Peptides against a protein of PDB entry 3C66. Designs and how they scored, part 166

Target 1, 189 residues: chain A of PDB entry 3C66
Amino acid sequence: KSWANLFEKNDFFFRYKFYLEITAYTRGSDEQHLKWSGLVESKVRLLVMKLEVLAGIKIAHPFTKPFESSYCCPTEDDYEMIQDKYGSHKTETALNALKLVTDENKEEESIKDAPKAYLSTMYIGLDFNIENKKEKVDIHIPCTEFVNLCRSFNEDYGDHKVFNLALRFVKGYDLPDEVFDENEKRPSK

## One batch from the design tools (peptide; made by RFdiffusion4, then SolubleMPNN)

Design b2_p29_3_s3 (from b2_p29_3, 15 letters changed)
Fold by OpenDDE base, seed 3:
Structure b2_p29_3_s3 (fold): chain B 189 residues (1-189), chain A 29 residues (1-29)
Amino acid sequence: as target 1 above (189 residues)
Amino acid sequence: KEPIIVPERLDASEILEELSKLNELLKKL
């Protein structure tokens, strides 16, 4: 059974209490983003392997499809705001201040030629093997190695004004709305 | 039981800055 067939979208975001979000950001062209996000996505499996060997992690399962979004991003401050607010249901409402690019509006003159921030987000579902609530699982090392692997691939990816990468640990009830279908109820706390 | 995950957020810009500093230190050794 191919790994692709095991993750029906419908159960993945309800199966785990915890997720690691990996977001590739690009403030530039769609072509720049495709190259950057494609690279990041290609390395996620290596991160999964590094997470799975941690004593506190029982399972790390990647969702195989990225979530894509883009915003009109006229300023650097807007780009910083996107990176700060994206990836959590608690904070994502702040992004409503920006124009989301959609298939319906992408050809509008005000949007078509506007500076954009592109986002590609990968999700890893996490199950933990912890005996008590006080146990810490340190994911700093594997996450840092992953970031370094992505950023070191091309010198251009060192430009944080254009290319960024963030990892966020999120609880299932605080996942962004994008992961749920219109008919799906968000997990409760 | 909920684990304590460290870090809760990791930004590549921060990592790159730390790495840059580390590399600079290593070059001085």
Scores: peptide ipSAE 0.245, ipTM 0.728, DockQ to the pose 0.474
Fold by OpenDDE base, seed 4:
Structure b2_p29_3_s3 (fold): chain B 189 residues (1-189), chain A 29 residues (1-29)
Amino acid sequence: as target 1 above (189 residues)
Amino acid sequence: KEPIIVPERLDASEILEELSKLNELLKKL
């Protein structure tokens, strides 16, 4: 089945039980985020290739489009909180304490000039070839290589106060609400 | 059957710190 048929949003987040989330974070300008997230996104295919060759991974399929969000982020603690809480349905409600930047509010004076955290999230659907419940799949190596590849591209991306990158393994029932349409029911446990 | 995935979360800052430590160890060899 061609990769092209996997990109219909409607089935991707229901097709797999497990996902790898890759989130690029930027606390800075939109231009800084565009460069950083664009770099990360350009390398996701290399990560997929490295995941596919792992003995425990049967399938690794990337979703083609990033999910974009931005928050008013006045403090470093808020930025750490975003990075901790984002990417899981269990924890994402904590982000409601922050002002989400939307097309409707972005021109408001209090939001326009406020420090912002930008997020771009890529998803990889995972199917595992595990016969025994006790088998561990170690993704540390390919994920580390991926992070190194992204962070080593420009010295500016070494500043963790501005640029960050996180990979999260998430179960389908714990995906963020952003991946589902308003009429879609979240997968059950 | 649910796989055990290790690690469940990877932060780039943690990875870079580990790599820095590894590089320091390699320089001492």
Scores: peptide ipSAE 0.189, ipTM 0.711, DockQ to the pose 0.411
Fold by OpenDDE base, seed 5:
Structure b2_p29_3_s3 (fold): chain B 189 residues (1-189), chain A 29 residues (1-29)
Amino acid sequence: as target 1 above (189 residues)
Amino acid sequence: KEPIIVPERLDASEILEELSKLNELLKKL
């Protein structure tokens, strides 16, 4: 099967038991987020290459497109809550307490001028070599290197009040609702 | 920062625990 057929949305989120989510967060302007998320996205390929060479990883396949969302985020506590709750179906319902920015509501005065948190999420499907019970999968090394690479690119990205980067490991049945179409059934546990 | 020691016999649950620890470390980066 060609690599091209691997990136069809409909099969990608059902193909793997495990996913690595990479989310760039920005509490600031859309311009700030575009720069930050664009940088993070540009480095994902380097992370994939580092994951693929780990003995315990059989496959690391990135999804081709980021998932974009934004919330009205009036407080720092709201921003911390978004970072804690986003990226898991078990916890994402807590985000319903915040106003999701949509194409339908973005021009409302209460939303237009409100502080916002922007999110861009990339997904990597993972298949592990389970047979070698002794293989240390040092996934923390390439992940830490990736975060350091992104954060060190510009001094402004050191401001955790504005810019954040999270890597989350998620099971296929616990992926956020955003990755599935309305007619798709979530993978079973 | 102490390296996350991934246990030799990582079943899927152990991988998840180490990845959870990774997530905690990444929040501090």
Scores: peptide ipSAE 0.060, ipTM 0.610, DockQ to the pose 0.063; fails the geometry check
Fold by OpenDDE base, seed 1:
Structure b2_p29_3_s3 (fold): chain B 189 residues (1-189), chain A 29 residues (1-29)
Amino acid sequence: as target 1 above (189 residues)
Amino acid sequence: KEPIIVPERLDASEILEELSKLNELLKKL
């Protein structure tokens, strides 16, 4: 079975009970975000490889495409709020207080020149080997190495006012609405 | 059990703590 058949969107967000979300945030230009998110995306495969070899992880399966969004982000507090609330169905409703940038509204004068936060999110589906309760899963090591690898690539990425990276462990029933099509029912608990 | 978020604004020690919580969650799975 080609790797491509493993990446059919339709089943990915229903297949796993647990997901690791990797979100690159940029409060700046689209060009800055493209560089930052592109770097992060390029390193996700290395993280997957490191996760797969951990005792207690049976499968670490990346989704092939990032999810892209952007918000009008006039303040640093708004940027912190985005980073806190994004990536969970329970908390994502707080983002409704911000203006989502869309193809329909991007040319509006109030949006065009406004400060923006850009988000690119990669998903990794996780399956754990539960039978060996004795195995310590040291997920902290590969995750820390991944963050360090991304941040050390360019000195500019040390500016947390502009560039951020978050890892979030999420249950399938608490995935953001963006991962489901309008006709898809969210996984049950 | 709530999702564990590791924001990058955490120092290395805080990141390790949140990831340790992740490991604890995984043990309870």
Scores: peptide ipSAE 0.028, ipTM 0.571, DockQ to the pose 0.040; fails the geometry check

Design b2_p29_3_s4 (from b2_p29_3, 11 letters changed)
Fold by OpenDDE base, seed 1:
Structure b2_p29_3_s4 (fold): chain B 189 residues (1-189), chain A 29 residues (1-29)
Amino acid sequence: as target 1 above (189 residues)
Amino acid sequence: KEPIIVPERLDASKILEELSEENKELEEE
């Protein structure tokens, strides 16, 4: 079975019960985001390698394409809200209070000149091999190492007002709507 | 600010609970 079949969108978000979401946030220019997200994306493979060797993780498979979104983000509070609410179906409805930037609206004067938050999200499907309830799966370690690796690459990436990075462990039924096509039913619990 | 890692720690117990609940739902279908 070729690795190529593992990367078809259609099955990826139904294949695993658990996902690690890696979101690069930028409140700034598109150019800033392109550099930041590109860096983060380039390091995801290293995170996968570190996850695969953890006790209790059987499989860590990255989805190859990022999900891109952007919001009008006039305030720092809005930026914090985006980071808090994004990445979970339970909470993503709060983002409806913000204007999503689309290809249809991006040229509107009110959007074109507005401060924006850019989001690039990578997904890793996780399969666990936990035999004992006492076993600790410390994904925190590789996740922290990953964040440190990304943040240390350039001093500018230390500015949390502009650049942020989140890793969210999400259940398949709580994945954001963006990962499903209009005709796809969200996984049940 | 500390990196946003949610949850900060994964307890194997919670993962097992979730997997066990799923197995029950699959047995009820």
Scores: peptide ipSAE 0.184, ipTM 0.726, DockQ to the pose 0.025
Fold by OpenDDE base, seed 4:
Structure b2_p29_3_s4 (fold): chain B 189 residues (1-189), chain A 29 residues (1-29)
Amino acid sequence: as target 1 above (189 residues)
Amino acid sequence: KEPIIVPERLDASKILEELSEENKELEEE
């Protein structure tokens, strides 16, 4: 089946019960984030290939477009909070304590020169074929390999104060609000 | 710092439980 038909955003986030979120975090410059996120995004296809061959995974389909966001991030604690709370509808409300950078506010003096955390998030829809309740889907293996691959590409990416990478397994009903349009109803539990 | 992988391990039993709940909901509709 051609990956080409995955173009309609609206169907992708309703099609699967489970998603893997891959978020590249950067607390630094836009240029640093562009390099880091671009690297991560370039490796997602390798992760998909590794997921598809795992026992118990039937389908792993990446969404083609990253989701971009940025927050004013004055402290390291704020950066840790972003990484802890982002990627789940249950926890994302905690991010309301931070200033979201938007096209409307990005030129404000208080925001323009402020320290920022940049986020680029890729989504993989997952379909499982699990027959035995005792079966283990070792998704952590390819995920760990992926992180190591990205982190090892440049020595600078070893600095966890600047560059971070998270992989989150999320249910469709717990996807972040960013994936849905204003008129779309979140999948029910 | 270890990579942020949430959850650290997928439990197939939890996945199956959620799939089974969906099947029950579909059978009750």
Scores: peptide ipSAE 0.190, ipTM 0.725, DockQ to the pose 0.025; fails the geometry check
Fold by OpenDDE base, seed 5:
Structure b2_p29_3_s4 (fold): chain B 189 residues (1-189), chain A 29 residues (1-29)
Amino acid sequence: as target 1 above (189 residues)
Amino acid sequence: KEPIIVPERLDASKILEELSEENKELEEE
């Protein structure tokens, strides 16, 4: 099956048991987020290449489309909460305490001028080739290198109050609801 | 702040456990 068929949304989030989520966070302007997320997205292919050569990783396939969301984020504590709770179905319900910005509400006066956190999330499907239970797959190395690559690109991206980057290893049954269509059943455990 | 990497290290035993549980569920269906 050609690589092209792997990128159909409907099959991608059911094909793998494990996913790496790469989320670029911005508490600032939409312009700041566009620059930051665009940089992160441009480097994902380099991360994939580094993952594919790790012992114990058989396949690393990126999903081509980012998932975009934004929340009203009045405080730094709210921004930390978003970064802690986002990216897992088990924890994402905590985000319901914040106002999600939608096309329907973005023009409301209370939302339009409010401080916002922007999120752009890329997904990598992972297949493992593990022969021994004592084996360790050190995904931390390529992930840390990736973060350092993104953060070092511009001095402004060193400001953790504005720009953040998270890499989360997630099981298919614990993927965020955003990756599934309304008619799709979440993978069972 | 250090980058958020969750989990920072993958234990092969946990990966194999998850894969084995799934294979059992698929064999029971």
Scores: peptide ipSAE 0.260, ipTM 0.770, DockQ to the pose 0.033; fails the geometry check
Fold by OpenDDE base, seed 2:
Formats: C-alpha cells, structure tokens, sequence
Structure b2_p29_3_s4 (fold): chain B 189 residues (1-189), chain A 29 residues (1-29)
C-alpha cells in the first residue's frame, strides 16, 4: 500500500483508535499564524521519528494536511477558552459561544477587523504495542522536546499571549467534528 | 485495552512555566 493511500482523510481518522493532536494557536495576524503554523508543521516529522522509537508505540503516522480554523477572539479569556476546549468532541461545543470565521462571513465588517485566533491542527495516528493493560506510554519527553524546538526557533514564539502550541492525546471517538465529513459516522468507543 | 498515555495534554505555556521554575531552583542551589 503506497504511503499516499495511508493518508487519505476518510481512512486515516478511522484507522487508529488513538491520535495525537498538535495545534498551533495564534492570536494575532494571519501572517503571524502562517509563519508559526508553518514552522510547527515543518517539525512534525521530527516528532513522529521520536515517537516511533518509543517501546510502547508501534506506529506513529502523521496526517499530511493541517486542519485550519479561526475564531473571533476579542479577549484573552476567549483565547484561553479556545485553547482549553478545542481538540475534543466532548468540549468543542463550548466554542460555539465564539464566532467561527468562515469564507461566507470573513468579509463582514464585524469579523474582518476583529481580533482573531487562528488554529492549525496536525494529527498523528497512533498504534500501541502494549502487552499489559497497566503499561504507561510516556510521550512527555518527545512532546516537550518538540514544543521547545518550535518555540526556540524565534523569540516571538515565546509570547504565550500570541503564540501557543498544544499537544493532546485523543481517542478516535473523541476527535473533533472537523476531521469527519458530514456523511461520516464518528467512530464508536 | 486502552493504553495510558502520559501526558494526555501538553501545553507549551505550562511547559515553559515548569522549565522556568526548574531553572530557578537550579540557580538557587
């Protein structure tokens, strides 16, 4: 099976029971986000390589395309809320309190000039080689190294009020709605 | 059987805080 076929959207989000979500957040300009997210995306392969060598991880496969979203984000509290609630189906409904920027509404005067939070999310499908139910796979080190690598690239990326990076371990049934097409049934538990 | 993954969430802001605290502790020793 060609690697290309492994990264078709429809199969990817059903193939694994577990995913690592990598979200680059920017509360600022689109240009700032493009630079930040582009950097993060460029480093994902390094994280994959570090994950693959962990004894408990059998497979770490990145999805090739980021998911992009943006919200009107008038306050810092809204930005914190986005970072807290995004990336899980259980919590993403809280984001409905914010105005999602869409192609249909982006030219509205109230949206065009509004402060925005930009999100770019990369997904890594995970398959585990766990013999015992109680076996813990510690991904803290490779994930921390990844975060440090991204943030150390430019001093500006240390400003958490503008730039953030979060990694979330998510079960397939708890993936955000954005990864599924309208006609796709969410994976069951 | 679901693996236990640690951590379930990593936030860059928290990592920086932890690193800054750890560095302060190392400078005070």
Amino acid sequence: as target 1 above (189 residues)
Amino acid sequence: KEPIIVPERLDASKILEELSEENKELEEE
Scores: peptide ipSAE 0.281, ipTM 0.697, DockQ to the pose 0.406

Design b2_p29_4_s1 (from b2_p29_4, 14 letters changed)
Fold by OpenDDE base, seed 2:
Structure b2_p29_4_s1 (fold): chain B 189 residues (1-189), chain A 29 residues (1-29)
Amino acid sequence: as target 1 above (189 residues)
Amino acid sequence: MALERQEKRIEEEQKRVKERLEKEIPEFE
């Protein structure tokens, strides 16, 4: 409850220079994704706690709402492409080759029964301690621990053909378009 | 000058972290 009141969407994605994106991927059923993404989301607070204690991190603030998207994903190659291209403004245009599932099109015959990749993305805003010249911040350690924690929770989550989890470090100007409203100007480099 | 150098060092470190995170985190079986 305490973090939910801290940041409106508009302030959050402009407030930090750096963000950690946590994306749960599922190529399978909506039910599978709900379980997987729900697990990942439930552990994000633990990751935040681990990030906050790093000497080089001044602030690690989670955005409390996940971003949800789904794509028609006919092939494993498409699923790999989604995982490679998603989460960066520079690369997300490649996803235009896939059909985004929307409320408007989800009932179309070509979409309804098609294989889908589901994505749930959580964001953590990061502020680093600039003053301490010597402190290398290796967020890879807590991130690796987080991935291992999520993957080890259930044997089914070891199937990379179905379940994936990616952590991406991005700059504010390279955040996906989904985080900005139509009237919002993307942060400049 | 000093602040710019420090910002650059932070950016370089963040880039290294990004590059490491973008690589498949080896699952420690």
Scores: peptide ipSAE 0.031, ipTM 0.574, DockQ to the pose 0.038; fails the geometry check
Fold by OpenDDE base, seed 1:
Structure b2_p29_4_s1 (fold): chain B 189 residues (1-189), chain A 29 residues (1-29)
Amino acid sequence: as target 1 above (189 residues)
Amino acid sequence: MALERQEKRIEEEQKRVKERLEKEIPEFE
């Protein structure tokens, strides 16, 4: 079965019980975000390779397409809120307090020149080897190495006021709504 | 001073990543 058929969106987000979310955040220009997110995305393959060799991980499967969104982000507190609330169905409703930038509204004067937070999210589906019940999977090690790799690439990426990177371990039933089509039912608990 | 602050920020970020992942990773009973 070609890897290509495994990348159909609809099956990917139902296939795994667990997902690792990698979100690049930028509060700045779209050009800044393009560079930052592009860097992060370029390193995801290295993270996958590190995950695959961990004891207790059976499969680490990346979804190749990033999910992109942007919000009007007038304050640093709003930016912190985005980073806290994004990436979980349980908490993402808090983002409704912010104005989502869409193709329909991006040219509005109130949005066009407003400070924005840009988000690009990559997903890795995880299947764990249940037979090795006793082995704590140290996912934090490769994840930390990944963050360090991305942050250390350019000194500018050390500015947490502008650039952020979050990794979140999420259950399939708690994936953000963005990963599902309108006609798709969210996985049950 | 600047390097030490950067190192501290990286350490704090690493700690947050670790704590978040450890909390969310199911203890496979």
Scores: peptide ipSAE 0.103, ipTM 0.691, DockQ to the pose 0.436
Fold by OpenDDE base, seed 4:
Structure b2_p29_4_s1 (fold): chain B 189 residues (1-189), chain A 29 residues (1-29)
Amino acid sequence: as target 1 above (189 residues)
Amino acid sequence: MALERQEKRIEEEQKRVKERLEKEIPEFE
């Protein structure tokens, strides 16, 4: 089935009760991140295919565009904090302790040459066949295979101090604020 | 020695997963 019915962004994050977030992290150069995130993004379709064949999954629908963000990340502890807190509305407020890099501030001397963590996040909307058994659908296998596939592509991607990859299962009401427009109301529980 | 063996096992597993996934990709997609 052609994913060609690109549902407008506006409906995608309201359509599903559950989402799988795939985030590529890089603490290094923008060039390193572009290579790493580009690799991860190129493999998302394979993950979708593996999810779709699971008996408990009715649909696995990828969002077509990554969400990009970057933070000033002076320490390894900050990088660990980003990986822990990012990807959930409940926890993302902790990221306010870090300087978000924006188009407006990226040329500031304090930001331009600062160590950065780069994030690229892909979303997959999930619909399950059995509403009452959603928690019993094991997506761990395809997700682990996906991570292993990405990590094994280049030896450099084995360095967890620089490159990380996380998959997070999130409910629609707990999606990060970045997925909603300013005028959109967050889905209710 | 033990760590190296574990790393090798992980690498071999990753390789197998990669090879399996690559074989399952239709050439025309």
Scores: peptide ipSAE 0.026, ipTM 0.574, DockQ to the pose 0.050; fails the geometry check
Fold by OpenDDE base, seed 5:
Structure b2_p29_4_s1 (fold): chain B 189 residues (1-189), chain A 29 residues (1-29)
Amino acid sequence: as target 1 above (189 residues)
Amino acid sequence: MALERQEKRIEEEQKRVKERLEKEIPEFE
């Protein structure tokens, strides 16, 4: 059975204590974002493989679908704020200062022609081998290699004003609201 | 010049990734 068939969305975000979030950011066109996010998504499997071979990691399970959002992003400071605040329940409320682009509002003149930041986020559930307490899990190595792999694919992706890639380690109780359905309660600590 | 700037940007990004992950990953003491 493929990993995709083992866990429904609702079980995935409750199953693990820890998650790795991979977010591709684009402040530009939708076409630019599709290319960038598509590249990042295509490389996530390589990251999973590198995580699974770490002695301190028992399981690295990718969620198969990206979460997509976009914001009106008129300034570079707004873009930096998005990158700082997104991906944690503790900080995501700061994004309420920006206009979220929705299917209902996307055709409004003020939104349609506005500069936008696009976000695509992939999640990896992590289970650690706690018994080997002595082995520091150097998760930063495979993550750094992943970022370098994505950024080096095209010279244009070196422009941090347009393209960004962030990896965030998040506890299950601090996952963004987007991963839960309206009727779902967040995992407890 | 262009290569050195790119290398520096990559190094800075690697440092940011490392620092973020090191803070967020619980030291399993």
Scores: peptide ipSAE 0.099, ipTM 0.686, DockQ to the pose 0.442

Design b2_p29_4_s2 (from b2_p29_4, 16 letters changed)
Fold by OpenDDE base, seed 1:
Structure b2_p29_4_s2 (fold): chain B 189 residues (1-189), chain A 29 residues (1-29)
Amino acid sequence: as target 1 above (189 residues)
Amino acid sequence: SALERQQKRIELEQKRVKERLEKEIPLLE
């Protein structure tokens, strides 16, 4: 039974109070991003395995498909802003200052040849053991190991000007708008 | 060295991940 068949998109983002977001960033070519994001995605299962063995974690379920987006990213400051603001409903409105690349606009000359930041985001739904609240669940350890694993795969991935990897812990009510369909209401606080 | 700079960047990234997670983990307490 593939994990892919267990979670329909529509229910996944309502099932958990907490999510771990894993975003691969690339300021470069689409080919560079495909390699980088593909690598990160291939390692998510290892992170899930490490999370599942933590005493404070009852369930760690990955969503099977990445969310992909790209922005015109003329400057390094824009790239830093994307990494700071992306992945939370509270902050994602700041990204409206950047041009989102879409299938409709990608062939525009001003967009086609512009520097771009590519994003691929994977989600892990988390359920915690309430009874073990006394045990500080240190998800930092497996997350750091995961980042190191991805970054160490190729020397080129050490270039933070091009390749970045962020993990964000997000409450269900603060998930980015991209995870919900137009007809879906965001989870309440 | 280039290796030292790379290590420093990794440490900085680890620190950022830690700080972000530490801000978010207390919400689990």
Scores: peptide ipSAE 0.096, ipTM 0.695, DockQ to the pose 0.430
Fold by OpenDDE base, seed 3:
Parts: C-alpha cells; sequence; structure tokens
Structure b2_p29_4_s2 (fold): chain B 189 residues (1-189), chain A 29 residues (1-29)
C-alpha cells in the first residue's frame, strides 16, 4: 500500500507526537528553487528508510506533499532570520516582519522584482520506541548523511548564500501554522 | 587541493547539521 493512501492530511499532523521537518531554502530564482527543492524531495524517501531501521524508531512516515512558501528577502540577514525562525510555532511570528509572497500580491511591483527566499518543507512523522529508555536514538547520523547527499549532488548547492537545507525536530504542538487548516485546532501539550 | 576543500565543506556541513539537531535532540528525552 502506498504511503499516500494511509492518512488524510488532517490525521497526519495530529497522529504523531514528533515530526522531522526538512526545509529546502533558496534565495534566488524560482528556477533555482525548483531544482534544489525537487532534489531534496526526491531524497526524502532514502532518509525515511534510514530512519525506519533505527532501533529507537518505531515508525517514520513521510507526508507526501511539500509545503511551499516564499518571502521578500532583501538582505542576507533576512535570509538567516527566515532559516532561524521558520519551522516552529514558537518562533514563526518573527516572519511577520517580512512580506509573505501570495497569489494576491505576487504581481505587485514591489514584490515581483524583489529578491525572494523560497521554502519547501517536507514532514516526517515519528513514533519512537520509548520503552527502552536506554537507547539514545541517534537521529543525527541519517540526517547528516541526507544533507551530505543533497549538498554533494551538485557543486552549486554548496553555496550557502543561495541554497540551504535544514532539518528540525519538532513536537506536534509546535508545528508551524501552515500544516493546519483554518478550522483545525493545534494539538495541545 | 580540490579534494581537501570538498572535505572541509562536508565537515562543516556535518557540524552544522549536528549542532542544529543536538539542540533539538534533547526533545527526545
Amino acid sequence: as target 1 above (189 residues)
Amino acid sequence: SALERQQKRIELEQKRVKERLEKEIPLLE
């Protein structure tokens, strides 16, 4: 059975206590982002496979669709801020200082030609075998291998001024607002 | 060498990933 058929979107972000967020960042053109994010997305399945074989991980389930967003990003500092603040409900409000690009505003003269940061985020729901308190789940190994795989694919992706890749471990109650529909209540602590 | 530069880039990236995840891994405890 394909992973796509297992859960509706609404169930996915309520099902797990923990999520791994994989965000591809691009400060450049839409074309650059499409190539970069497409590469990252294509490798997520390999990361899932590596996570599933860890003794401390019971389930690693990828959400099938990326979340896409873009911001006007006039400075490198803004780009660093995006990478620092994005991916957590606790910190995402800081992004309100930047202009979010939307379908409604993308044709505005001030936005159309502005430097942009593009974001594509994939989610993996994680269920841990908590019973064996003794086994530290070394999630950093497969994650590091994943980042190395993506970054080494093309020399252009070594430019951290343009291309970035972040993995974030997030609790369900701290997921970004983007994963919930307007009528959905965020999971409580 | 080009190989040494590549190795340094890989090591730097590994360090960044590790440092970022290590801040978040305590959430597994």
Scores: peptide ipSAE 0.102, ipTM 0.687, DockQ to the pose 0.361
Fold by OpenDDE base, seed 5:
Structure b2_p29_4_s2 (fold): chain B 189 residues (1-189), chain A 29 residues (1-29)
Amino acid sequence: as target 1 above (189 residues)
Amino acid sequence: SALERQQKRIELEQKRVKERLEKEIPLLE
């Protein structure tokens, strides 16, 4: 069964207490982002396989569709702020200081030719084996290997001014608003 | 060298990933 058949969108973000977010960032062209995010997305299955074999992880299920967003990003400081604040409900309100690029505003003169940061985010739902409280689940190893794999694919991806990759471990109640429909209630703590 | 710069970038990134995950792993306790 394909992972796509296992989870309806509405159930996926409520099913797990914990999620791993994988975000590809690009401050550059849409073409640069398409190549970078496409590479990252193509490697997510390898990360899932590495997570599933960890003794402390019972289940690692990827959500099959990326979440895409872009912001007007005039400065390097804005780009650092995006990377710091994105991916958590607690901090995402800080992004309101930036202009979100939408289909409605993308043709505005102030937005069309402005420097942009592009984001593509993949989600992995995690279920842990609680009974082995003694086993420290070190997800750092597979996550680091994943980042190194993506960054080493092309020398250009070593430029942190343009290309970034972040992995964030979040609780279901702290997922970004983008994963929920307008009528959906955020999971409770 | 270009190799040293690349290695330094990798180390910095590994550190960032580690620091972020280490802050988040205690949330599993």
Scores: peptide ipSAE 0.114, ipTM 0.708, DockQ to the pose 0.419
Fold by OpenDDE base, seed 2:
Structure b2_p29_4_s2 (fold): chain B 189 residues (1-189), chain A 29 residues (1-29)
Amino acid sequence: as target 1 above (189 residues)
Amino acid sequence: SALERQQKRIELEQKRVKERLEKEIPLLE
């Protein structure tokens, strides 16, 4: 059974209390982003495997598809803002200050040739073994290894002005709006 | 060297990842 068939979108983002978000950022060309995000996405399964063997993690399940978005990103400060604010419902409203690139607006003169930040986000649902209160789950180790793996794959990916990779631990009620359909109620606290 | 710069960037990235994860997962401390 392919991992793809295990989680319907609607159930995945309600199933877990905790999620790990993996976002590949690119301020550059679409081609650069496709290569970078594709690499990151290809390595997510390795991160999952490393998470699953942690004593404090009962389940680590990846969502099968990335979420993709892009913003007009005129400045480096805008790019830093995107990286700071994206991935949390509490902070994502700050992104409204930037122009979201959509299929409807991508051909507009103000957008077409504008500098863009591309985002591809993978989600891992996490279930923790809470009963073992004594075992500190150090998610940092496998996460750091993952980042190092991705960043070290190509020297070009060392350029933080262009390529970034963020891992964010979020609660289900603080997931970005993009993961829910318009008719879906966000998980409660 | 280019290698040293890369290593410093990796260390900086590791630090950023650590700091972010530590802030976001306070229950794991």
Scores: peptide ipSAE 0.082, ipTM 0.682, DockQ to the pose 0.413; fails the geometry check

